# Ledger of designs, part 126: peptides against a protein of PDB entry 5FRP

Target 1, 225 residues: chain A of PDB entry 5FRP
Amino acid sequence: VEWTESIPQIIATREDISKELNQALAKTFIDSDPRVRRTSVMIFNKVPVTEIWKNITNKAIYTSLLHLAREKHKEVRELCINTMAKFYSNSLNEIERTYQNKEIWEIIDTIPSTLYNLYYINDLNINEQVDSVIFEYLLPFEPDNDKRVHRLLTVLSHFDKKAFTSFFAFNARQIKISFAISKYIDFSKFLNNQESMSSSQGPIVMNKYNQTLQWLASGLSDSTK

## One batch from the design tools (peptide; made by RFdiffusion4, then SolubleMPNN)

Design b2_p21_5_s3
Fold by OpenDDE base, seed 1:
Structure b2_p21_5_s3 (fold): chain B 225 residues (1-225), chain A 21 residues (1-21)
Amino acid sequence: as target 1 above (225 residues)
Amino acid sequence: SVEKILEEIEKKVKEEEEKRK
């Protein structure tokens, strides 16, 4: 009975300690020393995503992380951009959306917009980094069409107007190419099956295949100019 | 552990605050 009575107090104490630690961590993200800010960002790289979501409950920390994407210190900014993109991808894959974590998800769901808005800074190094993290973490190669479409829709569903504009300007072509390649693979598999070619659908698929090839050829020619 | 990292951060924050006093 005494042990049972101590458990709520221990839990309450742990919650209080957790709150204090979260407050301390929030301060480190806005510290004047870039080394302190860097160390704070590194927590999101070193700690498993599930543990981050469990232990970092102060939404201000996540907001501060996103703000570092525009910070003046180059090393911290670059680290932050990579970290938040990876964290976003891992969160989508490993963290379920619940009522309890809704407020944090509302912040995390803005990461794609935050990244795409960096194109407006008009810095070549930033643009290259954003391109890299988009293809590696936000819109990774996915051979499954349903999963790929679902990921794309998830990313787009939280875009602001500026992010949409940037998306269409920089990445719409690449996404179209990815879909075309997927269709090409499917058509190639169909065409390699003799039974499928002898079916009434054979000529229809062949026509679609040729159209896809022509589109791919035209897109690749424009990228080489 | 996450707890250890948070403790280290708290320590650093306190040290920096003491230097500013």
Scores: peptide ipSAE 0.024, ipTM 0.587, DockQ to the pose 0.033
Fold by OpenDDE base, seed 5:
Order: sequence, then structure tokens, then C-alpha cells
Structure b2_p21_5_s3 (fold): chain B 225 residues (1-225), chain A 21 residues (1-21)
Amino acid sequence: as target 1 above (225 residues)
Amino acid sequence: SVEKILEEIEKKVKEEEEKRK
């Protein structure tokens, strides 16, 4: 009975520690010292993605991370851009979407848009970096067609209008529209497979597919005008 | 300090990894 009474306190202590840690970390991301901000970003590079998701639950931290992509301090900004892209990719690969982490995913899902929106700054160095992280982390080479298409659709499905426009302007040249179309065709075939449709993810994927097709169609129509 | 926070997180990560082995 005595051990049972201690468990809530231990849990509470852990929660308190976690809360305190999150609060402290949230402050470090907005610290006036660029070195502190840099170190804060490095947490996301040094700590496994699974542990980040487990221990960092304060939304403000993730929001602040994304905001640092537009940081005035060049080194911090560059680090942040690389970090958030990598973190996005790792999260997609390793983190399951649950009800508990939904709110964090809503933020993380904006990383592609955040990155593509950096093209509007019209800075050549930033553009080069964004190109690099897109190729390395957002839309990496994937030999599996289904995985590649799924990744592409995932990235595109959360684009804002500006990001979408930027995607077509800059990366649609690299991602031959033909390639994208081909992949959507492949994806359509995948979705038409009864086994794939029977999966719990089938409807979600289908919805994302349809949205992406509509966006592509709209983007193509606008580019032809 | 941010460094201490990092160290604490890294420590926790290592501890959790060791528990899973």
C-alpha cells in the first residue's frame, strides 16, 4: 500500500520535471543570446526523434523552432533550417500519429511550408540551403515508388498557397511534372488495390491523394494561363 | 543553462535506451 501511494508522487515529480524542462527549453529558444538559441536547436539534432517527441510536449518549443528559420543570426538560421528538415523526415519515419501527439504533428506538418516559404525572402544562400534540405530530407531519393509517392503527397498535403506556388516555381522544374504525374498514377493504382484500401490508412491516403491531385491540377492550370 | 538541459535530456535518453536492452 505504501508503494502505491508513492507512485503518484513519482509520476507527479516526473511530470513536474518534464514540465519544468519544457518551460526552461521554451525560454532558451527565444533567448537573446544566439548561442543559447543555437544550443537549443542542437537538442533536436543530438537527441533521437523518439525521445524528443516523448519529452518535449510544449507546442511553443516546436513553434519557436520553426520561427528560427527566419532568424536574423545567420548561423542559427542555417542550423535551424537543416535541423527542422531532418527532424521532419525522422518524424515521418519513426513517429506514429496518435491522438496524444496530434497537436505537435499539426505544427511539424507545417515544416515543408515553412521551408518553401523561405524562397520568398529572395536570398540566394537561403534558396540554396532550402534546395539542399528538400533533396536530402523532405523529398529524398526513395526507390520504393509507394513510399516515394506517399512522402510527396504528405509534403504537399500541408502546403499553404504560397508554398504550393513556390513548389511549382522552383521544384516542379526539378520534379518533372511528368514525374509527379507518373507517381500519382502509381499511387492511384496502389489505392485501387483492395488490400491497400482495406487498411486503416486507406481513406486518409485517398483523401490526401485527391487533395494533391486537385492542387496539381489547379497549379498546372495557373501555369498555363 | 541550455547545456544542462541538453545533458539532462541526453542522460534520460541513454537511460531509456539501457532499459530497453
Scores: peptide ipSAE 0.029, ipTM 0.610, DockQ to the pose 0.021
Fold by OpenDDE base, seed 2:
Structure b2_p21_5_s3 (fold): chain B 225 residues (1-225), chain A 21 residues (1-21)
Amino acid sequence: as target 1 above (225 residues)
Amino acid sequence: SVEKILEEIEKKVKEEEEKRK
């Protein structure tokens, strides 16, 4: 009986330790010393994604990670950009969406927008890095069309207006119209799947699809003028 | 310190990996 009564206390103690750890970590992300901030970002690189999601429950930490992408310190910023892109990709691949992790996912789902918004800084080095992480982590080459389309839809589903505009501007510049059309076709096929449309994300994806179509149509109209 | 936090997280990761074996 005494052992059973101690279990809640042990759990509470562990929760307290976890809370303290999260609070301490949240402070390190906003530390004035760039070395401390760098080390904080490195946690997301050194620790498996599944363990990060289990142990880091304070949403402020994730928000702070995303904020560091705009940091003035070059080394920390570059590390952060790579880290958050990789973390996003790993999370999509390894972390299930549950009610318990919904609040964290709401932040993580903004990583693509956060990255694409960096193009508006108009820094060549940042642009090159963002390009690199997009191709490596956000939209990696995937031979399976359904998986590729699903990833693309996931990335686009949480885009803000600026990120969406940037995405298509760069795609229009770098990707042959044929590739954009191919993606559109793949997107259309995916959306026509009733199972994907019945999800809570269905309307959001449909809206983004329509925006993509409108953008493609506008780009094609400009090329014909 | 961030280092201590890292060590604690790494320790937890190792403990969880050992439990899965």
Scores: peptide ipSAE 0.029, ipTM 0.607, DockQ to the pose 0.021
Fold by OpenDDE base, seed 4:
Structure b2_p21_5_s3 (fold): chain B 225 residues (1-225), chain A 21 residues (1-21)
Amino acid sequence: as target 1 above (225 residues)
Amino acid sequence: SVEKILEEIEKKVKEEEEKRK
């Protein structure tokens, strides 16, 4: 915690130091010592996302972060995968897209694709980790349908062909299920409202509800097989 | 440790500042 507080202070003190610090940080991400690389990644975990975006302006640092997802050192790789996914999510939630940060966003927007491309390594541990971070950070549970759809579209908007393929192979069905569940909940709420049931939309909603249930039942049965 | 890395970064920054003077 103490070290995390020191970084912003160092960066905030002098603009001239900021450039040098960024250069120094860029070097730490590619250091031969895994411990140095690990600590570099940890900066993204411990420093608030707003401060990272404000103070880390060297795009090479972000690029290097993404590259560490494929590094040989397991601990650093695992940390990097978690970190970049979390950082992506936090950035989407807290950082506005501006002209000034456009170049950084161009890199950050590739995080989903970078993560999904890790499935092609065909490593079970990596696959499990990618699955975990997708559900935790990349495509977290969101009860608001519009927000969920928006997040999904944001994630998909920067996919390369390989990422799309991986997405459809591993996660597309789960996402569809989540949407269906959300609709089910909405329909259930509607059906519980007697006034709504008495409306002209009642039969239509009931039909959609039944279709959704059928789809869910079929999907769940197929997933268990 | 993160502290050590920060110290190294600070050191590098200082070294580069000295080179530019």
Scores: peptide ipSAE 0.021, ipTM 0.559, DockQ to the pose 0.022; fails the geometry check

Design b2_p21_5_s4
Fold by OpenDDE base, seed 4:
Structure b2_p21_5_s4 (fold): chain B 225 residues (1-225), chain A 21 residues (1-21)
Amino acid sequence: as target 1 above (225 residues)
Amino acid sequence: MTEKILKEIEEKEKEEREKRE
């Protein structure tokens, strides 16, 4: 009997603690110290997705996480981009859509659009990061065709116009890169053949090879920047 | 502050796991 009477108080206390924690956490995402913001983002990496959804109920926290994708501090931004993409993927895989979590899902469903919109910053480092998280988390390899299509449709269903434009541009760029790599391989094979190198075509192929390398290199970010 | 919050979440998760075992 005494144990049963203590349950409501424990629940109430837990709810109060949860509310206080949510309020405190919301403040840390907008803290002036980038180290505090970094640590806040790391919570989403360290805590299982199911526990995040259970314990973090303040929608402002999720909104703030998404805003950090445009953070000026490089380390925080990079961490945030990876974290939000991974969190999106994990949420799709592990979290059911219910009436209770609808408001949070409305925010989480904007993650793909948020990421694709980063291409408009026109920063090579950011572009590479976005490319990476798209392949790793947003549109991962899926051998099941139905699952792959369903995932694609889920990602695209919440795109804004800008995100769609970026999506098409990204795909076009990937096709160009793939084509360039294919040519690079062909040129490399030709150049490795001594008979081919001694031919009249040798210098021509060498020139095309160099052009291809320059084009590929121009798309890569400087690791020092 | 964030480290404290993280520890509190981790402790709660541990307690919930221990209750399920």
Scores: peptide ipSAE 0.084, ipTM 0.670, DockQ to the pose 0.019
Fold by OpenDDE base, seed 1:
Structure b2_p21_5_s4 (fold): chain B 225 residues (1-225), chain A 21 residues (1-21)
Amino acid sequence: as target 1 above (225 residues)
Amino acid sequence: MTEKILKEIEEKEKEEREKRE
């Protein structure tokens, strides 16, 4: 009987400790020091996804994490973008949708939209990073067609209008890049043949090659910036 | 503060794993 009476107090105490911890953690995501914000994001990389969902129950933490995708501090922003994409993927794979976690899932389900909306910043570094995390975490290579389609539908199901627009623009860009790369390869093969270069087509192909290279280069970020 | 919170979470995870074994 006494043990049973102590259980609610222990649960209440644990809940209180958990609440205080969550409140303290929520403050660290909005701290003025970028190092504190960085360390806060790193929690999502160091702690298993199942334990995060269990222990981090304050919605404000997840909302704040997503907000850091537009952080002014480059290192924190880049870390956040990778972290939130990975966390989304891991959550889809490992976390069941229940009534208890519904409110957190409502936030997590906005991660794809949050990422696709970053294309509107028109920053080449951000675009490259978003491209990378889409292929790595949001829409990974899946040989099973049914699983691939299901993942795609899951990602798209929570898109806002802007995210849809970005999605179509992204796909159109990828097709263009793929086509440009194919042309580059063909032009390179032609240019490696001395007989072909000496032909009347040589200068024409060289011009097209240069145009293709310029176009490809214009889409790449400067690694020095 | 954040590092302390991380350690506390890790310690709780360890304790829960030890209870399941």
Scores: peptide ipSAE 0.095, ipTM 0.679, DockQ to the pose 0.019
Fold by OpenDDE base, seed 2:
Structure b2_p21_5_s4 (fold): chain B 225 residues (1-225), chain A 21 residues (1-21)
Amino acid sequence: as target 1 above (225 residues)
Amino acid sequence: MTEKILKEIEEKEKEEREKRE
């Protein structure tokens, strides 16, 4: 009897602890020290997605995580972008949509838009990172057509107008890059053939090759920045 | 604070895994 009476208190205490932890964690995401913010983001990387969804119930934490994508501190921002993309992908794969977690999903479903909206910052480093996480986490390679389409539709279903615009621009850019790379390869093969270089087309191909190289190089961020 | 929270979450997760095994 005494043991049974203690159970509600233990549960209540655990709930209280959980609430306190959530409140404390929410504060760490907005801490003035970037190291504290970094450590807060790392929780989402180190803890399995299922445990995050179970234990982190304060909406403010998820909202704050998403806001850090625009953080001024480069390391925190970069970590956040990777973390939120990975977390989104893992959530889609491992977390069921229920009535209880609906409010959190409403936030998580905005991650794709949040990421695509980063293109409007017009920072080459950010753009490259966003490109990377899109291919790695948001729209990963999937050989199954139905799964691939389903993922794509899920990602797009919560896009704002700006995100759609960025999405189309991104795809167009990728096609152009792919085409440029293909041309580069063809030009390189042509130039490596001495007979072809001696042809009337040699100088023309050389010029196109150089233009292609310049275009490709101009799209890359300065790794030193 | 965050490190403490992380450790607590990890410990809870470990305990839950151990209970499932």
Scores: peptide ipSAE 0.094, ipTM 0.688, DockQ to the pose 0.019
Fold by OpenDDE base, seed 3:
Order: C-alpha cells, then structure tokens, then sequence
Structure b2_p21_5_s4 (fold): chain B 225 residues (1-225), chain A 21 residues (1-21)
C-alpha cells in the first residue's frame, strides 16, 4: 500500500525531471560554447531514435537542432547536417505518426527543406555534404519502386518553394555528372587503347577527356580548405 | 551540464532495458 502511494509521486517526479531535463537540454543547443552545442547534437547520434522521441518532448530542442545547420562553427554545422539527416531517416523508418507526436513530426518533416535550402549559401563544402546526406539518408537507394516513390513523395510533401527549386537544380546537376562520368569512362577506355590513340581522333578525345576532368574537378571542394 | 544530461538519458535507457529483460 505504501509503495503504491509512492508511485504517483515517483511518476510525477519523473515527469518533472523529464521536463527539467528537456528545459536544460534546450538551453545547451544555444550555448555560446561550440563544445556544448556539439555535445548536444551528439545526443541525437548516441541515443536510439525511439528513445529520443520518448524522452525529448520539447519542440524547441528539435527546432534548435535544425538551426545549427547554419551554424558558424564548421565542425558543429557539419555534425548537425549529418545528424539531422540520419535522424530524419531513422524517424521515418522507426517512428509512427501519432496524435501525440504530431507537433514534433511537423518540425522533423522540415528537415529535407532545411537541408536543400543550404544550397543557397553557395558554399562548395556545404553543397558536397548536403549531396552526400541526400544520397545516404534522405533518398537512399531503394530497389523496391513503391518504397522509393513513397519515400520521395514523403520528402517532397513538405518542401518549401526554395527547396523545390534546389531539388530540381540538384537533379539536373546529377544528370550532368552522370553523363560526364560515363563519358570519362569511355574516354579513358579509348585512351588506353594504343590503336585508338594513334588515330586521327586521338588528340580530339584527349581534349574532351581533359575538359571532362576539369569540369568534374571544378565541382569538388578543395580538401585543404 | 550537457554531459550530465547525456549520462542521465543513457542511464535511464539502461534501466529500462534491464527492466525488460
């Protein structure tokens, strides 16, 4: 009987602790120290997605996470971009949409738009990272056509106008890259054939090869920056 | 503070897992 009477108090205490924890965590995302912000983002990497959704109920935390995608501190920003993309993918796979979590989903559903909007910063390093997380987490390879289409529609359903524009631009770029890579392979095969190199077309193909390489290289960030 | 929060979350998860086993 005494134990049963303590249960409501324990539950209330746990709820209070949870609330306090959420409030404290919300403050850490906006801390002036980038190390604190980094550690805050790492929570989303270290804790399973299901537990995050259960324990982190303050919407401000999720909003703050998304804002860190535009963080001035490079390391924190890069970590945040990877983290939010992965978290989005894991959430889609593991978290059901319920009435109780609707408000959080409304924020999480903006992650694709948040990421695609980063292209407008016009930073090559950011662009490369966004490209990577799109292929890894947002629109991963899926052999099942229905699942692939469903994922695509899910991603697009919450796009803002800017995200749509970036999406179309990205796809156009990917087509060009794919074409360039295909041509690079063809040119490389041609150049490796001695008979072909000795032909009148040899110099022409060599020139096209060099142009293709230059074009491909121009799209890559300098790793030394 | 953040490290403490992370540790508390991890400990809670561990306790919940141990209760399910």
Amino acid sequence: as target 1 above (225 residues)
Amino acid sequence: MTEKILKEIEEKEKEEREKRE
Scores: peptide ipSAE 0.086, ipTM 0.672, DockQ to the pose 0.019

Design b2_p21_6_s1 (from b2_p21_6, 9 letters changed)
Fold by OpenDDE base, seed 1:
Structure b2_p21_6_s1 (fold): chain B 225 residues (1-225), chain A 21 residues (1-21)
Amino acid sequence: as target 1 above (225 residues)
Amino acid sequence: KEEEKKLEELFNKNIEFLEEK
């Protein structure tokens, strides 16, 4: 653990990280101690993306990072999902595609597919986290249409079949959620009007309001778990 | 196929009750 904690400083200060150090670091991602794995993932959060790409040249490290998205240890998994999404976004923004880094990009380009495939686990907590990182890092709001389309095409260009299916299902869900929220607002306005509540439609709208809330809430994880 | 079905169950929640006037 202590050794791994020193790695961010080493990467930040040295431009010539040895092959041996990269190999040693790769082993920490598969360590039996979740604290070691956690610390290893944190390297990607503490070190600038440009320095990571420059100094971490062992492809096994990146592959191992992606595998931790399905980690049994909850804390490590959650950290990994956020880390890999952020790293993907930062890489797209700051790292040029060159002949030298092609093999690493081949791995990094699979991050969107890796994340969208997590929906098949059917875990509400994981789903919420994946939803969050999609909107924050994978497909952030972009007012420039050309940039937005280019980003979307980049994300889609490396999808496997399952990820495509997940993507379409996700978008369909978002449309339904948007519709439900719109109805929730309409019902809320109706219920806040005393004349409307006293009408024959009052009880009907109240029931629909409650059903809408239940439908929206059913997609949320239990915060106690 | 089973995984796709699970995904559909997760994301295709019925909202028909909202379409009724």
Scores: peptide ipSAE 0.116, ipTM 0.766, DockQ to the pose 0.021
Fold by OpenDDE base, seed 5:
Structure b2_p21_6_s1 (fold): chain B 225 residues (1-225), chain A 21 residues (1-21)
Amino acid sequence: as target 1 above (225 residues)
Amino acid sequence: KEEEKKLEELFNKNIEFLEEK
């Protein structure tokens, strides 16, 4: 009987501790020191997704994580973009949607939109990173058609208007890139054939090859920056 | 609107030179 009376107090104490911890953690995401912000983001990488969802219940933490995607500090921003994309993917795979976690899911479901909206910044480094996380985490290769479609629908179902526009533009670009790569391969094969190079088409193909390379390279970020 | 135009310019780079046979 005495043990039963202590349980509500223990639960209340744990809730209070959890609340305090969440409040403290929320502050670290907006800390003036980028090292503190970085460490906070790393929690989402180091701790299993199931434990994150269980222990981090303050919505402000998740909102703050998403905001760091537009942070001025490059390292923190880059880490955040990778982290939030991975966290989104892991959440979709491992976390069930319940009434209790609905409010957190409402935030997490905006991650794809948040990422696609980064293209409007018009920064080549950011664009390259967003491209990478889309293929790795948001819309990964999935041989199962039903799973692939379901994932796509999940991603799209929470897009804002800008994200949709970005999505379609992105896909259109990818088609062009694929075409350019295909042509690059064809031209390379042609140029590696001595008989073909000696033909009247040799100079024409060489020119197209160079233009194709230039076109492909122009879409890449400067690796030195 | 200006952002959308910039995005379009970025993602709609012309590849017509590859389509000509």
Scores: peptide ipSAE 0.116, ipTM 0.764, DockQ to the pose 0.020
Fold by OpenDDE base, seed 4:
Structure b2_p21_6_s1 (fold): chain B 225 residues (1-225), chain A 21 residues (1-21)
Amino acid sequence: as target 1 above (225 residues)
Amino acid sequence: KEEEKKLEELFNKNIEFLEEK
C-alpha cells in the first residue's frame, strides 16, 4: 500500500517510468487487497492526465482499470467508474492522438462502451453512478452544437453493439424522465392552486401526481442500501 | 437477449398514464 501511495509522486517527478515500474503497477490493479486496488485507481485521479499518458505505458494497467468497473468491492468500483469516466474526458480534452499512443487510445476509447455496458448488470446503484458520470464526463453539457455533436460522435464511434443498445435505451429513458418531470411540475402547480384543487379535476390530478412521483422514484436507487 | 430484455424493462417503464387526458 505504501509503495502504491508513492507512485503518484514518482509519476509526477519522473519523465520516464521504467518498464519494471509499469509492470509492478499493473500488478497492483489486480491485488487481492482492495486498498491496494483503490490506491492504484487513485493514481489516475492524483496525477495529471498528460503525465499518466506519458509515464504509464503498460496497456495492462489501462485494461485493468476498466475491468475494475465491475469490481465486487463497492468503494473500489465506484471510484473506478468515476475515475475512468473523468480520465476519458480529460484525455479527449488534453491528449492528442498520435502513432505512439494509438494503442492506449484503443483502450481508452472503449471507456464509453464499458460504462454503458454496466447497465446490463441491472444494479440501481451502478445505474445511478453511470447516469452521473455520463452527464458529468462522457456527454457533458456543451452549449456549442458542433462541439457537442463531435463529442457525441466520438463517444459513439467506438461503441460495441451492446453499448449502442444501452445508449438508445438510456436516451429513451431520459426522454421519459424529462416528460415525467414536466408533468410533475404541472401537477404541482395545479395542486398548489386552491381553485383547481376544488375542481372536479383535483382528485384526478392528485392521483397522477402520486403516480408520477412513484414512477420517478422507482428509477432511483435506495440511498439507504 | 436476456440482458437486453432486462435493460428494456428497466428503461422502458410504462409512462402511458401521463399521456391519457
Scores: peptide ipSAE 0.117, ipTM 0.766, DockQ to the pose 0.021
Fold by OpenDDE base, seed 2:
Structure b2_p21_6_s1 (fold): chain B 225 residues (1-225), chain A 21 residues (1-21)
Amino acid sequence: as target 1 above (225 residues)
Amino acid sequence: KEEEKKLEELFNKNIEFLEEK
């Protein structure tokens, strides 16, 4: 654990990270101690993306990082999901595609698929987290249409079949959620009007309002778990 | 196929009650 905690500083201070260090780091991602795995993931958060790409050249490290998205330890998994999504976004923004880094990009380009494939686990907490990182890191708000389209195409260009299916299902859900929220607002406005409440539609709208709330709530993870 | 079905079940919750005029 202690030596792994020193790795971010080493990467930041040393230009030449030895092959041996890369190999040692790769082993930490599969360590039996979740604290070691956590610390290893944190390297990707603590070290600038440019320095990571420069100094971490062992493909196994990146592959292992992605694998931790399905790790059993909740904290490590959650950290990994956030880390890999952020790392992907930062890489797209800051790292050029070159011949030298092609092999690493081949791995990094699978991050979107890796994330979208997590929906198949059918865990509400995981789903919520994946939703969050999609909006925050994978497909963030971009006012420039060309940039937005380019980013979308980049994300989709390396999807496997399952990820595509997940992507379409996700988008369909979001449309439904948006619709439900819109209806919720409409119903709320209706119910706040005394004349409307006294109408024959009053009870009907009240029922739909409640159903809408229940539907929206059912899509949320239990915050108490 | 089972995973796809689960995903569909998760993401295709029925909202038909909102579409009724």
Scores: peptide ipSAE 0.115, ipTM 0.765, DockQ to the pose 0.022

